# Peptides against a protein of PDB entry 4AID, part 8

Target 1, 242 residues: chain A of PDB entry 4AID
Amino acid sequence: FDIKRKTIEWGGKTLVLETGRIARQADGAVLATMGETVVLATAVFAKSQKPGQDFFPLTVNYQEKTFAAGKIPGGFFKREGRPSEKETLVSRLIDRPIRPLFVKGFKNEVQVVVTVLQHDLENDPDILGMVAASAALCLSGAPFMGPIGAARVGWVDGAYVLNPTLDEMKESKMDLVVAGTADAVMMVESEIQELSEEIVLGGVNFAHQQMQAVIDAIIDLAEHAAKEPFAFEPEDTDAIKA

## One batch from the design tools (peptide; aimed at target 1 G141 P229)

Design b1_p10_4_s3 (made by RFdiffusion4, then SolubleMPNN; from b1_p10_4, 3 letters changed)
Fold by OpenDDE base, seed 1:
Formats: sequence, C-alpha cells, structure tokens
Structure b1_p10_4_s3 (fold): chain B 242 residues (1-242), chain A 10 residues (1-10)
Amino acid sequence: as target 1 above (242 residues)
Amino acid sequence: SKVLERLLAK
C-alpha cells in the first residue's frame, strides 16, 4: 500500500490527513483524524459531460453513519434514507466554498461524499469533513482551484478559541465557521450572542489565519499523492486565469 | 490555485 500521511499540530490538537489505504476506487480519498474523530472524504468525477448538461452537477453528501452514532449525542435512529438536519447543513457548508473553485465551464458530474467513521464527542466532524473534502478534491485530478481550509471559532472567556470542543461551545458566545483559500475567505456562517461586529470580524480574520496551516498541509499531501490533472479545456476561452 | 498550478507544473 502506498500510504501518504501529513500530520500537523492545529489548535492544540493533532490533525492527520491520510490517503492510499481506503477507497482507492475514488478519484480522491482522504481519511482525516482529529482527536478520536475520524472522517472519510471521497471525490469522484465523470470523465465526460452528459449530453445537454447546462449547469455544473456538483453533489456533496455528508453522512454520520449509525456505527459512529454510538459516540454521537442524540440518535439511535437515523432513519436510513433521509439526511438529518445536521447532515443537510454540513453538506451545504462543504458545498458553498468548493463550488466556486471549479474551473468555469466544467460540467462533468462531481460527487463528494464525507462519511463520519468515528466521533469522540469533543471534536465536531463538520470542520474535519470540510478539510477532508478539500483534500480529496485536490488529490482527485479534478479541475478544482482549491484547497480550501476551514475553521470554527468560539468566543470563550473573552478570547478566540480555534475549533472549540462541544463542551467549550456550550460556554461560547460565538459559533463562527469560516472557509477560504490561501488568499480569500469564501464562506462565513455564524451564530452570535451579544458580540460586537469588531469581535466577529476579528474572528473571521483569526479563522483565516489559522486555516493556513491546514491549506499548507493539503498542498504538501497533494504534491506527494495527487493524481495527474484531468485534461480539461473550457469551450469558452474567456475563462480568466484566476 | 497554488495546488492546481503546482500539479499542472509537474
């Protein structure tokens, strides 16, 4: 097995990104671990466009499997077949920042699947899922202009906290999820309790700074493990080199 | 994208 692994310290926790052991049939596959929370992201893309395809057919599916649910607060019965509210929300959180980063005119089907394999009850798999999805896309050879990083920022005891635990989040006045590239913030989602705009903007900046280590880790992994880029030429030559 | 640029530069 040609296993490639990148390990970094991130917010006082060890982040591990691994490829080459699981889901080798995917175009990209990443096992991401933080604490005892483990996610598998897979990226698959069609090598041709469907006849008459007029939009970019990206699907993102985040799933918390029932075997991981023995460590997930709140549900012995995820009914097989309908995403939970959380799974729907996290699927959108992953979709929003990655969708704009595909090369303009690319209309081949892309499927990203993020599966929670283990949950430690401390580290939420949503941020880890965003990171893993970004890494899987960068490994796939798809015309994806990533990576993205992601971070959650809390406000606990008058300070910013990177990726607060589920217990720290109970005391947090902010739940701020940020995703971005090395150069730009792509997505912000926030729930805020009685905080100034200055603190919130500072939180966005803090998140964007802290995610750079993750972006660099994905780049390093991709340099060692990415597939050959899929040869894609957009029909419309006006695709500005971004 | 630095990754795509680096991958395309290989």
Scores: peptide ipSAE 0.022, ipTM 0.631, DockQ to the pose 0.183
OpenDDE base, seeds 2, 3, 4, 5: peptide ipSAE 0.022, 0.010, 0.019, 0.023; ipTM 0.630, 0.527, 0.624, 0.611; seeds 3, 5 fail the geometry check

Design b1_p10_4_s4 (made by RFdiffusion4, then SolubleMPNN; from b1_p10_4, 3 letters changed)
Fold by OpenDDE base, seed 4:
Structure b1_p10_4_s4 (fold): chain B 242 residues (1-242), chain A 10 residues (1-10)
Amino acid sequence: as target 1 above (242 residues)
Amino acid sequence: SAVMARLLSK
């Protein structure tokens, strides 16, 4: 196995991005670990467009499998076949920032699957899943103008906290999820308790600054492990609709 | 993106 690994310290935790061990049949596959939370992201894309395809068919599926449910509270009630509210939400959180970053005119089917393999009950798999999905896309050869980074920001005792634990989040007045590129914020989702707009905006900036290390880690991994870029030339007609 | 630019430049 040609295993490539990138390890960084991020928010006082070790983030590991690994490729080459699992899901080799995918176009891109990344095993991401933070603490004892482990996710597998896979990216698969069709090598041709379907006849009559008029929109970009991106599907993102975040899943917390039942074998991880021995550590996930409430995992016993996940009836096989329906995504939980969390799984639906996180799938959207991953979708939103990545969708705009595909090359205009690319209408081949893309499937991103994020599977929670292990949960430590401290590090939420959602942020890790966003990072892993970004990395998997960057490795895939798909015409994806990533990477994105992602971060959760809390507000605890009058300070920003990067990727607060589930216990720290109980004391947090903010649940702010940010995703972005090196240059731009692509998505913000926030739940706030009586905080000023200034604190929230400061949280967005803090998140965007803190995710740069993750973006750089994905770039470094991709430089060593990415597949050849898929040969895609957008039809000139899509340039006229801009 | 820097990744795409570097991958396309190889």
Scores: peptide ipSAE 0.012, ipTM 0.585, DockQ to the pose 0.181
OpenDDE base, seeds 1, 2, 3, 5: peptide ipSAE 0.010, 0.009, 0.012, 0.011; ipTM 0.604, 0.605, 0.606, 0.583; seed 5 fails the geometry check

Design b1_p10_5 (made by RFdiffusion4)
Pose (drawn by RFdiffusion4):
Structure b1_p10_5 (pose): chain A 242 residues (1-242), chain P 10 residues (1-10)
Amino acid sequence: as target 1 above (242 residues)
Amino acid sequence: SAHEYWRAFS
């Protein structure tokens, strides 16, 4: 039972989100394609709380398979091993904006894994990885507040540029990743060539505008394909507090 | 109770 939101031509690139064919046993699994870069994002959460668990346990693992680029690993063991700098950075990039959007009071194990299956030498899977992770979370049925969008905004020839490619990045004076909900920007990360607060802030806002088409697309797939929502009521400590 | 969490922020 296969389902796509393949629409979203997004910033001139085709973004496809597919579910129900791959990884059916996960709570949420989305194969996401942008251009010809492909990642599988899976989301599983435990249906129970561990005794005495006192914080919300969430793990995000982002991993690149070297076959995603037609190469065998250079390591002595010719197999992927410990995460690289890029994999741990991208893992925090997904975790940061998601961790706060789970319902206050929820403490079940949640694991989201994003695996890079194909890299097209143009579209960085890191942003795509964020979108696919967000799509799988919505589909899983966990208490995850609305979808997250994300984008990279560059600054080339005096204009904002959405999701610039790797070659476009050589000419950019800004590298800004923003992830947000429909209402709010949730995270920023950037490296900037001494641009003003105004332009930087402008890029953040441009990104938040440009990522709406993605949130819409996730909401659309969730309308067709999401699992039943996991019931979770927080405790009404409201009367005790007053 | 269950809620359609993905509709938050809309």

Design b1_p10_5_s1 (made by RFdiffusion4, then SolubleMPNN; from b1_p10_5, 6 letters changed)
Fold by OpenDDE base, seed 1:
Structure b1_p10_5_s1 (fold): chain B 242 residues (1-242), chain A 10 residues (1-10)
Amino acid sequence: as target 1 above (242 residues)
Amino acid sequence: MAKKYYLAFR
């Protein structure tokens, strides 16, 4: 197998992005690891548009199911049921920043699947899932103008904390999830306890600064392992208004 | 040659 790996230090933790070992049938596939939390992101896209397709058919599916049953609280085989509330929320957190970054007029089906393979009970797989999904899309050759980075910011003992552990989050006055490109913040989601707007805005800026190392790591991985870009020319819709 | 999409902003 031609395995490509990028490793960086990120918020005092080792982030590993790996491709080429598993899910080789996908257009892009990334195994991402932080601590003992492990996620697999896969990206698959259709090579043609369906007749009469009028919207962009992007689906994002984040799953914390059965493979991680040794460490996830409540480790009963949740049967083929509906996504949990968490799985639904994280699927939206991944969808929101990536959807606007597809080339305008692209209406081929795209499926992003993020599967939690292992959970360490310290590192939340949601941020890792956002990073892995971004990397898998960049590797796929899909007309995705990523990468995005993502970060969680806490406020503990009067300081910003990058990707706080689940235990540090109990003492945090902020749960701030940010996603963005190199140049722009694309998404903010926040739960805040009695903090000033200045501290919150500073948290967004801190997140955007800290995610640059992840964006650079995804680009470096893509330079070594990305598929050829899918040749997509948007239909010139401006020619129909004359 | 199709542009690398992940370099769209660089």
Scores: peptide ipSAE 0.520, ipTM 0.899, DockQ to the pose 0.735
OpenDDE base, seeds 2, 3, 4, 5: peptide ipSAE 0.474, 0.499, 0.391, 0.473; ipTM 0.880, 0.894, 0.845, 0.880

Design b1_p10_6 (made by RFdiffusion4)
Pose (drawn by RFdiffusion4):
Structure b1_p10_6 (pose): chain A 242 residues (1-242), chain P 10 residues (1-10)
Amino acid sequence: as target 1 above (242 residues)
Amino acid sequence: AALLERLRAP
């Protein structure tokens, strides 16, 4: 039972989100394509709370398969091993904006895994990885507040540029990743060539405007394909506090 | 419907 939101031509690149064919046993699994870069994002959460668990346990694992680029690993064991710098960075890049959007009071194990299956030498899977992770979370039924969008905004020839490719990045004076909900920017990360607060802040806002098409697309797939929502009421400590 | 309400909640 296969389902896509393949629409979203997004910033001139085709973005497809598919579910129900791959990884049916996960709570949420989305194969996401942008251009010809492909990642599978899966989301599973435990349906129970561990005794005495006192914080929200969430793990995000982002991993690149070297076959995603037609190469065998250079390591002595010819197999992927410990995460690289890029994999741990991208893992925090997904975790940061998601961790706060789970319902306050929820403490079940949640694991989201994003695996890079194909890299097209143009579209960085890191942003795509964020979107696919957000899509799988919405589909899983966990207490995850609305979808997250994300984008990279560059600054080339005096203009904002959405999701610039790797070659476009050589000419950019800004590298800004923003992830947000429909209402709010949730995270920023950037490297900037001494641009003003105004332009930087402008790029953040441009990104928040440009990522709405993605949140819409996730909401659209969730309307057709999401699992039943997991019931979770927080404790009404409201009367005790007052 | 309840999921959409949660997803669309401010």

Design b1_p10_6_s1 (made by RFdiffusion4, then SolubleMPNN; from b1_p10_6, 4 letters changed)
Fold by OpenDDE base, seed 3:
Structure b1_p10_6_s1 (fold): chain B 242 residues (1-242), chain A 10 residues (1-10)
Amino acid sequence: as target 1 above (242 residues)
Amino acid sequence: SKLMERLLAP
């Protein structure tokens, strides 16, 4: 196996991004680990557009599978059919920041699947899933203008906390999820308890600063492991209006 | 490379 791995220290935890061991049939595949939480992200894209395709067909599917149920809170035997409310929410959190970063006019089917393989009950797999999905897309050769980073920010004892544990989040006055590129914030999702706008804006800036190390780690992994870029030239639709 | 241009594009 040609296994490529990037390891960084991030918020006092070890983040590992690995490719080349699992899901080698995907266009991109990343095994991401933080603490003992483990996710597999896979990216697959169609090499042609369907006739009459009028919209960009991106599907993001976050899954907490039954084989991990003994390691996932509330893991009753999930029947294979309907996403839980959490799985639906996290799928949207991953979709929102990545969707606008595809090259305009690209309408080939793209499927991103994030599977939780292990949960340590401390590190939420949502942030790790966002990072892994970004990395898998960057490795895939798809016309994706990433990477994105992501971070959760808490407010505990009058300070910002990067990626608070599930226990620290019970004491947090802020649940702030941010995703962005190196240069821009792409998505904010927030639940705030009696905090000033200044503290919230400072939390967004803190998240964006802290995710740069993750963006750099994805770039370094991609330099060593990415597939050749898919040759995509958007049809100049402006030329048909003349 | 076209890859690096894509990954490093703003």
Scores: peptide ipSAE 0.021, ipTM 0.675, DockQ to the pose 0.935
OpenDDE base, seeds 1, 2, 4, 5: peptide ipSAE 0.017, 0.014, 0.007, 0.009; ipTM 0.583, 0.571, 0.462, 0.532

Design b1_p10_6_s2 (made by RFdiffusion4, then SolubleMPNN; from b1_p10_6, 3 letters changed)
Fold by OpenDDE base, seed 3:
Structure b1_p10_6_s2 (fold): chain B 242 residues (1-242), chain A 10 residues (1-10)
Amino acid sequence: as target 1 above (242 residues)
Amino acid sequence: SALMARLRAP
């Protein structure tokens, strides 16, 4: 077992990124922990393009396992096979910032699966799932121009709060989810209760600053555990238009 | 959540 682990303090919580214990059959696999919330991200990509593939076939699936003892927020006995509204929305939240970071012309099938293994009812698995998916892609050897970081920002008692708990979010005037690279914001999703544009823009900047530690942690993990980059040369599509 | 509602919008 060659287990690589990165641990950082992030927003007053311990973030752990681990690889090499679980899902070794994937191209990349990361177990991410924050508090007692635990997610597994796996990345798998095809080593060839399908004949006639005209678009980039990225699939992102976020799934919350039914805990035998926990009410998952979202109600009774899901039949196997249909994602909940939450699972569908978080899958999109993860998809949005990662999709544009694949090398142009790459049309091999990519599947990212994020599985909630444990939920502490304090730390939302969505942000942790974004971080884990980013890390799994960086480890995979896929032509992904990551990492991305992600953060949720609240506005509680007149201050920004990084990754507020589910209880702190009840008192928050802002639910701001930001994802980005080291250099750029890639995605902003927000709910805001009567806050100034200045406070919201300050929240985006705060999120982007706070996610740098996560980006650096993913890079450090990848330096020690990433697979060799998949040999992909994009066809020079500009040469066909001359 | 309207965040969740926005994730439904393109």
Scores: peptide ipSAE 0.039, ipTM 0.772, DockQ to the pose 0.023
OpenDDE base, seeds 1, 2, 4, 5: peptide ipSAE 0.034, 0.020, 0.038, 0.014; ipTM 0.753, 0.623, 0.774, 0.594

Design b1_p10_6_s3 (made by RFdiffusion4, then SolubleMPNN; from b1_p10_6, 3 letters changed)
Fold by OpenDDE base, seed 5:
Structure b1_p10_6_s3 (fold): chain B 242 residues (1-242), chain A 10 residues (1-10)
Amino acid sequence: as target 1 above (242 residues)
Amino acid sequence: SALMERLLAP
């Protein structure tokens, strides 16, 4: 097994991105760990477009499987088949920032699957899932103009907190999820309790700054472990130069 | 993107 690993310190926690051990049949596969929370992201894409395909067929599926619930107090047998509200939300949080980063004219089927393998009850798998999905896409050879980073920002005791724990989030006046590239914010999702617009905008900027270390870690992993880019000529050649 | 440029670099 050619196992490649990138490890960084991020928000006072160790983030590990690993490829080459699991799901090697996928185009990209990343095992991401923060604390004792572990996610597997896989990216697969079709090598041809379906005849008459008129839209980009991206599917993102985030899953908190029941075997991870063996460490989650109260994780009774969720029936296989219906996503929870959380799984549906997080699938959209991953979809939103990555969808616009595919090369224009690319209409091959793409499937991103993020599976929570373990949850430590401190580190939420959603941000880790976003990071892992970005990394898996960058490794896949798909015409994806990533990476994206992601961060959660809290507001606790009058300060920004990067990726607050589930306990710190109970004291937070802000749940701000940001995803972006090195150059741009791609997505913001926020729940805010009586905070000024200035604090919220400052939180977006803080998130975008703090995610650069993750973007750089994904790039470093991809330089060593990415597949060759899929030979695709975009309909718009100007999209390659950006 | 800088990643795609690096991946497309020979």
Scores: peptide ipSAE 0.010, ipTM 0.499, DockQ to the pose 0.174
OpenDDE base, seeds 1, 2, 3, 4: peptide ipSAE 0.008, 0.008, 0.007, 0.007; ipTM 0.511, 0.520, 0.505, 0.512

Design b1_p10_6_s4 (made by RFdiffusion4, then SolubleMPNN; from b1_p10_6, 6 letters changed)
Fold by OpenDDE base, seed 3:
Structure b1_p10_6_s4 (fold): chain B 242 residues (1-242), chain A 10 residues (1-10)
Amino acid sequence: as target 1 above (242 residues)
Amino acid sequence: SKRMERLLSP
């Protein structure tokens, strides 16, 4: 197995991005770890467009596996078949920032699957899932103009906190999720308790600054482990108007 | 990113 790994310190926690051990049949596959939370992201894309495909068919599926009874507080007997509200929400959080980064005119089917493999009850797998999905896409060879980074920002004791723990989030006046490229914020989602616009905007900037280390880590991993780029030439629709 | 554009540029 040709295992490539990138490790960084991020918000006082070790972030590990690994490829080459699992899901090798995917176009891209990343095992991401932060604390003891572990996610697997896989990216698969069709090598041809379906006849009559008129839109970009991206699907993002975030899934929290039911861990064996006793390790997840809260006992969600996930009935097989429907995503939870959380899974639906996180799937959208991943989809929103990545969708606009595909090359215009690419209409091959793309499937991103993020699976929570372990949860430490401190580090929410949603941010880790966003990072892992970005990394998996960058490794896949798909015409994806990533990476994205992601960060959660809290406001605890009058300060910004990067990726607050689930316990720190109980004391936080802000739940701010930001995703972006190196150059731009692509998505903001926020729940805020009586904070000024200045603090919120400062939180977005803080998130975007803090995610640069993750973006750089994904780039470094991709430089060492990415597949060859899929040869996609968008049909120059402008050439037919001359 | 400009770096990924370089990796994706033939």
Scores: peptide ipSAE 0.018, ipTM 0.634, DockQ to the pose 0.192
OpenDDE base, seeds 1, 2, 4, 5: peptide ipSAE 0.009, 0.010, 0.010, 0.011; ipTM 0.607, 0.572, 0.554, 0.586

Design b1_p10_7 (made by RFdiffusion4)
Pose (drawn by RFdiffusion4):
Parts: structure tokens; C-alpha cells; sequence
Structure b1_p10_7 (pose): chain A 242 residues (1-242), chain P 10 residues (1-10)
């Protein structure tokens, strides 16, 4: 039972989100394509709370398979091993904006895994990785507040540029990754060539505008394909506090 | 839909 939101031509690139063919045993699994870069994002959460668990345990593992680029690993063991700098960075890049959007009071194990299956030498999977992770989370049925969008905004020839490619990045004076909900920017990360607070803030806002088409697309797929929501009521400590 | 509303009302 296969389902896509393949629409969203997004910033001139085709973004496809598919579910129900791959990884049917995960709570949420989305194969996401943008251009010709492909990642599988899976989301599983435990249906129970561990005794005495006192914080929300969430793990995000982003991993690149070298076959995503037609190469065998250079390591002595010719197999991927410990995460690289890029994999741990991207893992925090997904975790940061998601961790706060789980319902306050929820403490079940949650694991989201994003695996890079194909890289097109143009579209960085890192942003795509964020979008696919958000899509799988919505589909899983876990207490995850609305979808997250994300984008990279560059600054080329005096204008904002959405999801610039790797070659476009050579000419950009800004590298800003923003992830947000429909209402709010949730995270920023950037490297900037001494641009003003105004332009920087402008790029953050441009990104928040430009990522709405993605949130819409996730909401659309969730309407057709999400699992039943996991019932979770927080404790009404409201009367005791007052 | 009811599922969407549940997700957004969280």
C-alpha cells in the first residue's frame, strides 16, 4: 500500500516522500528523494515507559553509506565504522529541533534513523535528512508536535538562495541551516562572511517562509498514511501547583 | 482530519 507526496516541486528541485513500500515494521518510515539524493528515515518508539526513567530518551542516528556515491570505503576493513564528523553533526542537526517538540511529560524510548542511500553530487542530504526524519515522525503516531521543516539558505550575488547545491555553495557568502514548525523557527546553524544582523536575520526568515511548502507536504502525506496516534495525556499537576 | 488535528493540537 504505497503512497507518495511527490508534488512539492520545491525551490526548483523535485522532492518526493514515499511510504508503505520500505520498512513497514517501523512505526514511521519514509523514503525521501530530492533531486537524485535519497535517504530512508525510520522512526520507532517504545509503547511503554521504562521504570524510573526520568528524562525523555531520544536517539537520532544519521548514517552515510558510501555506496550512496558508488565507492567502497578506504578503510582497512572496507566497511563503514565509527560515525564521521559529518554524521555526528547531522545527527545533532536533526535531534536539536525535534527533542523539544515531543509532548512534555513523555518519556518512552524514541529512535529515528536516517540512512543516506544515494547522493547526487548536488543536493546535500543533510537538509533532506531532516525533512525525511520529520516525515517519519509524523507518520509514526508518536506525541510529536506538528511537522518540522528545514532549509539551507545561501547568499549569492546579493540575494537569498534556497537549498543551494554544492557548486552554488562555492559562491555563497552564507551557510545557514534553519529548521522550524509552521509557527516557529526552532534552530539555526550557520557560517557567515561578516554579513549584518539584518541580512542574517533576513535569511532566517526567508528560510522559515520557504520551508512551509515542506510542512504542508508532510501534513499531506500524514493525512493519507499516518498510523493511529499514540494516546498520551500529561499529568494535570495544574491544581497542585496553584 | 482527526489524525492531523491530534498532531497539531499537541
Amino acid sequence: as target 1 above (242 residues)
Amino acid sequence: SSKVDAILSR

Design b1_p10_7_s1 (made by RFdiffusion4, then SolubleMPNN; from b1_p10_7, 6 letters changed)
Fold by OpenDDE base, seed 3:
Structure b1_p10_7_s1 (fold): chain B 242 residues (1-242), chain A 10 residues (1-10)
Amino acid sequence: as target 1 above (242 residues)
Amino acid sequence: SERVERLLSL
């Protein structure tokens, strides 16, 4: 197995991005770890467009396996078959920032699956899932103009906190999830308790600054482990108007 | 960005 691994310190925690051990049949596959929370992201894309495909068919599925949930106090017996509200929300959090980064005119089916394998009850797998999905896409050879980074920002004791633990989040006046590229914020989602706009905007900037280390880690992993880029030439629709 | 162009040029 040709295993490639990138490790960084991020928000006082070790982030590990690994490829080459699992899900090798995917176009991209990343095992991401932060603390003892572990996620597997896989990216698969069709090598051709379906006849009559008129939209970009991206699907993002975040799922928490029962093995991870079995350590969560109060874990609902997830009936097989419907995503939970959390799984639906996190799937959207991953989808939103990645969807606009595909090359215009690419209409091949893309499937991103993020699976929570382990949960430490401190580190939320949503942020880790966003990072892992970004990394898996960058490794896949799909015409994806990533990476994205992601970060959660809390406001605890009058300061910004990067990726607060689930316990720190109870004391946080802000739950701010940001995703972006190196150059731009792509998505903001926020729940805020009586904070000024200045603090919130400062939180977005803080998140975007802090995610640069993750973006750089994904780039470094991709430089060592990415597949050859899929040869996709968008049909030059402008050439038909001459 | 130049970085994304680098990923697509690999």
Scores: peptide ipSAE 0.017, ipTM 0.597, DockQ to the pose 0.210
OpenDDE base, seeds 1, 2, 4, 5: peptide ipSAE 0.017, 0.014, 0.014, 0.018; ipTM 0.586, 0.564, 0.562, 0.589; seeds 2, 5 fail the geometry check

Design b1_p10_7_s2 (made by RFdiffusion4, then SolubleMPNN; from b1_p10_7, 6 letters changed)
Fold by OpenDDE base, seed 5:
Structure b1_p10_7_s2 (fold): chain B 242 residues (1-242), chain A 10 residues (1-10)
Amino acid sequence: as target 1 above (242 residues)
Amino acid sequence: SSVIEKMLSL
């Protein structure tokens, strides 16, 4: 097995991104760990477009499998097949920032699957899942103009907190999830309790700054483990208007 | 063995 691993300290926690051990049949696959929370992201893409495909067929599926449910609150018997509200939400949180980063005109089917393998009850798998999905796409060879980073920002005791624990989040006046590239914020999702716009905007900037270490870690992993870029040239749609 | 260890043994 050609196993590549990147390890960084991030928000006072060790983030590990690993590829080459699990799901090697995927175009990209990343095992991401923060604390004792572990996710597997896989990216697969079709090597051709379906005839008559008019939209970009990206599917993102975040899953908290029942085998991780020994630590996941309320996990005792989720029926296989129906996403929870959380799984649906997190699937959208991953989808939103990555969708616009695919090369315009690319309409091959893309499937991103994020599976929670372990939950420590401190580190939420959602941010880790966003990071892992970004990394898996960057490794895949898909025409994805990532990486994205992601961060959760809390507001605890009058300060920003990067990726607060589930316990720290009970004291937080802000649940701010940000995703972005090195250059831009791509997505903001926020739940806010009586905070000024200035504090919220400062939180977005803080998140974007703090995610750069993750972006750099994904780039470093990709430099050593990415597949060859899929040969895709977008059809020049401007040439048909002449 | 962790779920991960089981998945790695497959």
Scores: peptide ipSAE 0.016, ipTM 0.560, DockQ to the pose 0.023
OpenDDE base, seeds 1, 2, 3, 4: peptide ipSAE 0.010, 0.009, 0.010, 0.015; ipTM 0.534, 0.533, 0.540, 0.570

Design b1_p10_7_s3 (made by RFdiffusion4, then SolubleMPNN; from b1_p10_7, 6 letters changed)
Fold by OpenDDE base, seed 1:
Structure b1_p10_7_s3 (fold): chain B 242 residues (1-242), chain A 10 residues (1-10)
Amino acid sequence: as target 1 above (242 residues)
Amino acid sequence: SERVEKLLSL
């Protein structure tokens, strides 16, 4: 098996991005690990547009499967049919920053699936899922202008904490999720308790700085394992202005 | 910008 792996130290934890072991039928597939939390991201895209497709058909599906639920608090009753509130929210967190980064006019179906394989009860799989989805898209050959990085920032004991544990988050006055490219913040989602705007803005900047190591790790992985770019020419919309 | 362009040039 041609397995490519990138390992970095990130927020005092080891982040591992791996491709080539599993899900080889996908256009891109990444196994991401932080602590004992493990996610699989897969990206698949159609090689043609459906007739009459008028919008970009991107689907993002984040799933915490029941076999991981032995380590997920409250996981005992995931009925296989309806996404949980968490799964719905995280699917949106992944969708929001990646959707704008597809080449304009690309209307082929894209499916991103993030599956939580293991949870350690310390590292939330949402951030790891965002990173893995970004990496899987970058490996796929889809016309995706990524990578994105992502980070969670806490405010614990008067300091910023990168990707706080679930226990540290109980003491945090901030739950700030940021996603972005090397050059720009693409998405901010935040829950804040009695903090100044200055601290929050500082948290966004801290997140964007800290995600650069992840962006660089995805680029390095893609340099060694990406598929050839899908040849996509946007339909010349100027031909309709004649 | 440059890094994204580099990734798409792979």
Scores: peptide ipSAE 0.012, ipTM 0.506, DockQ to the pose 0.205
OpenDDE base, seeds 2, 3, 4, 5: peptide ipSAE 0.007, 0.008, 0.007, 0.008; ipTM 0.501, 0.519, 0.495, 0.506

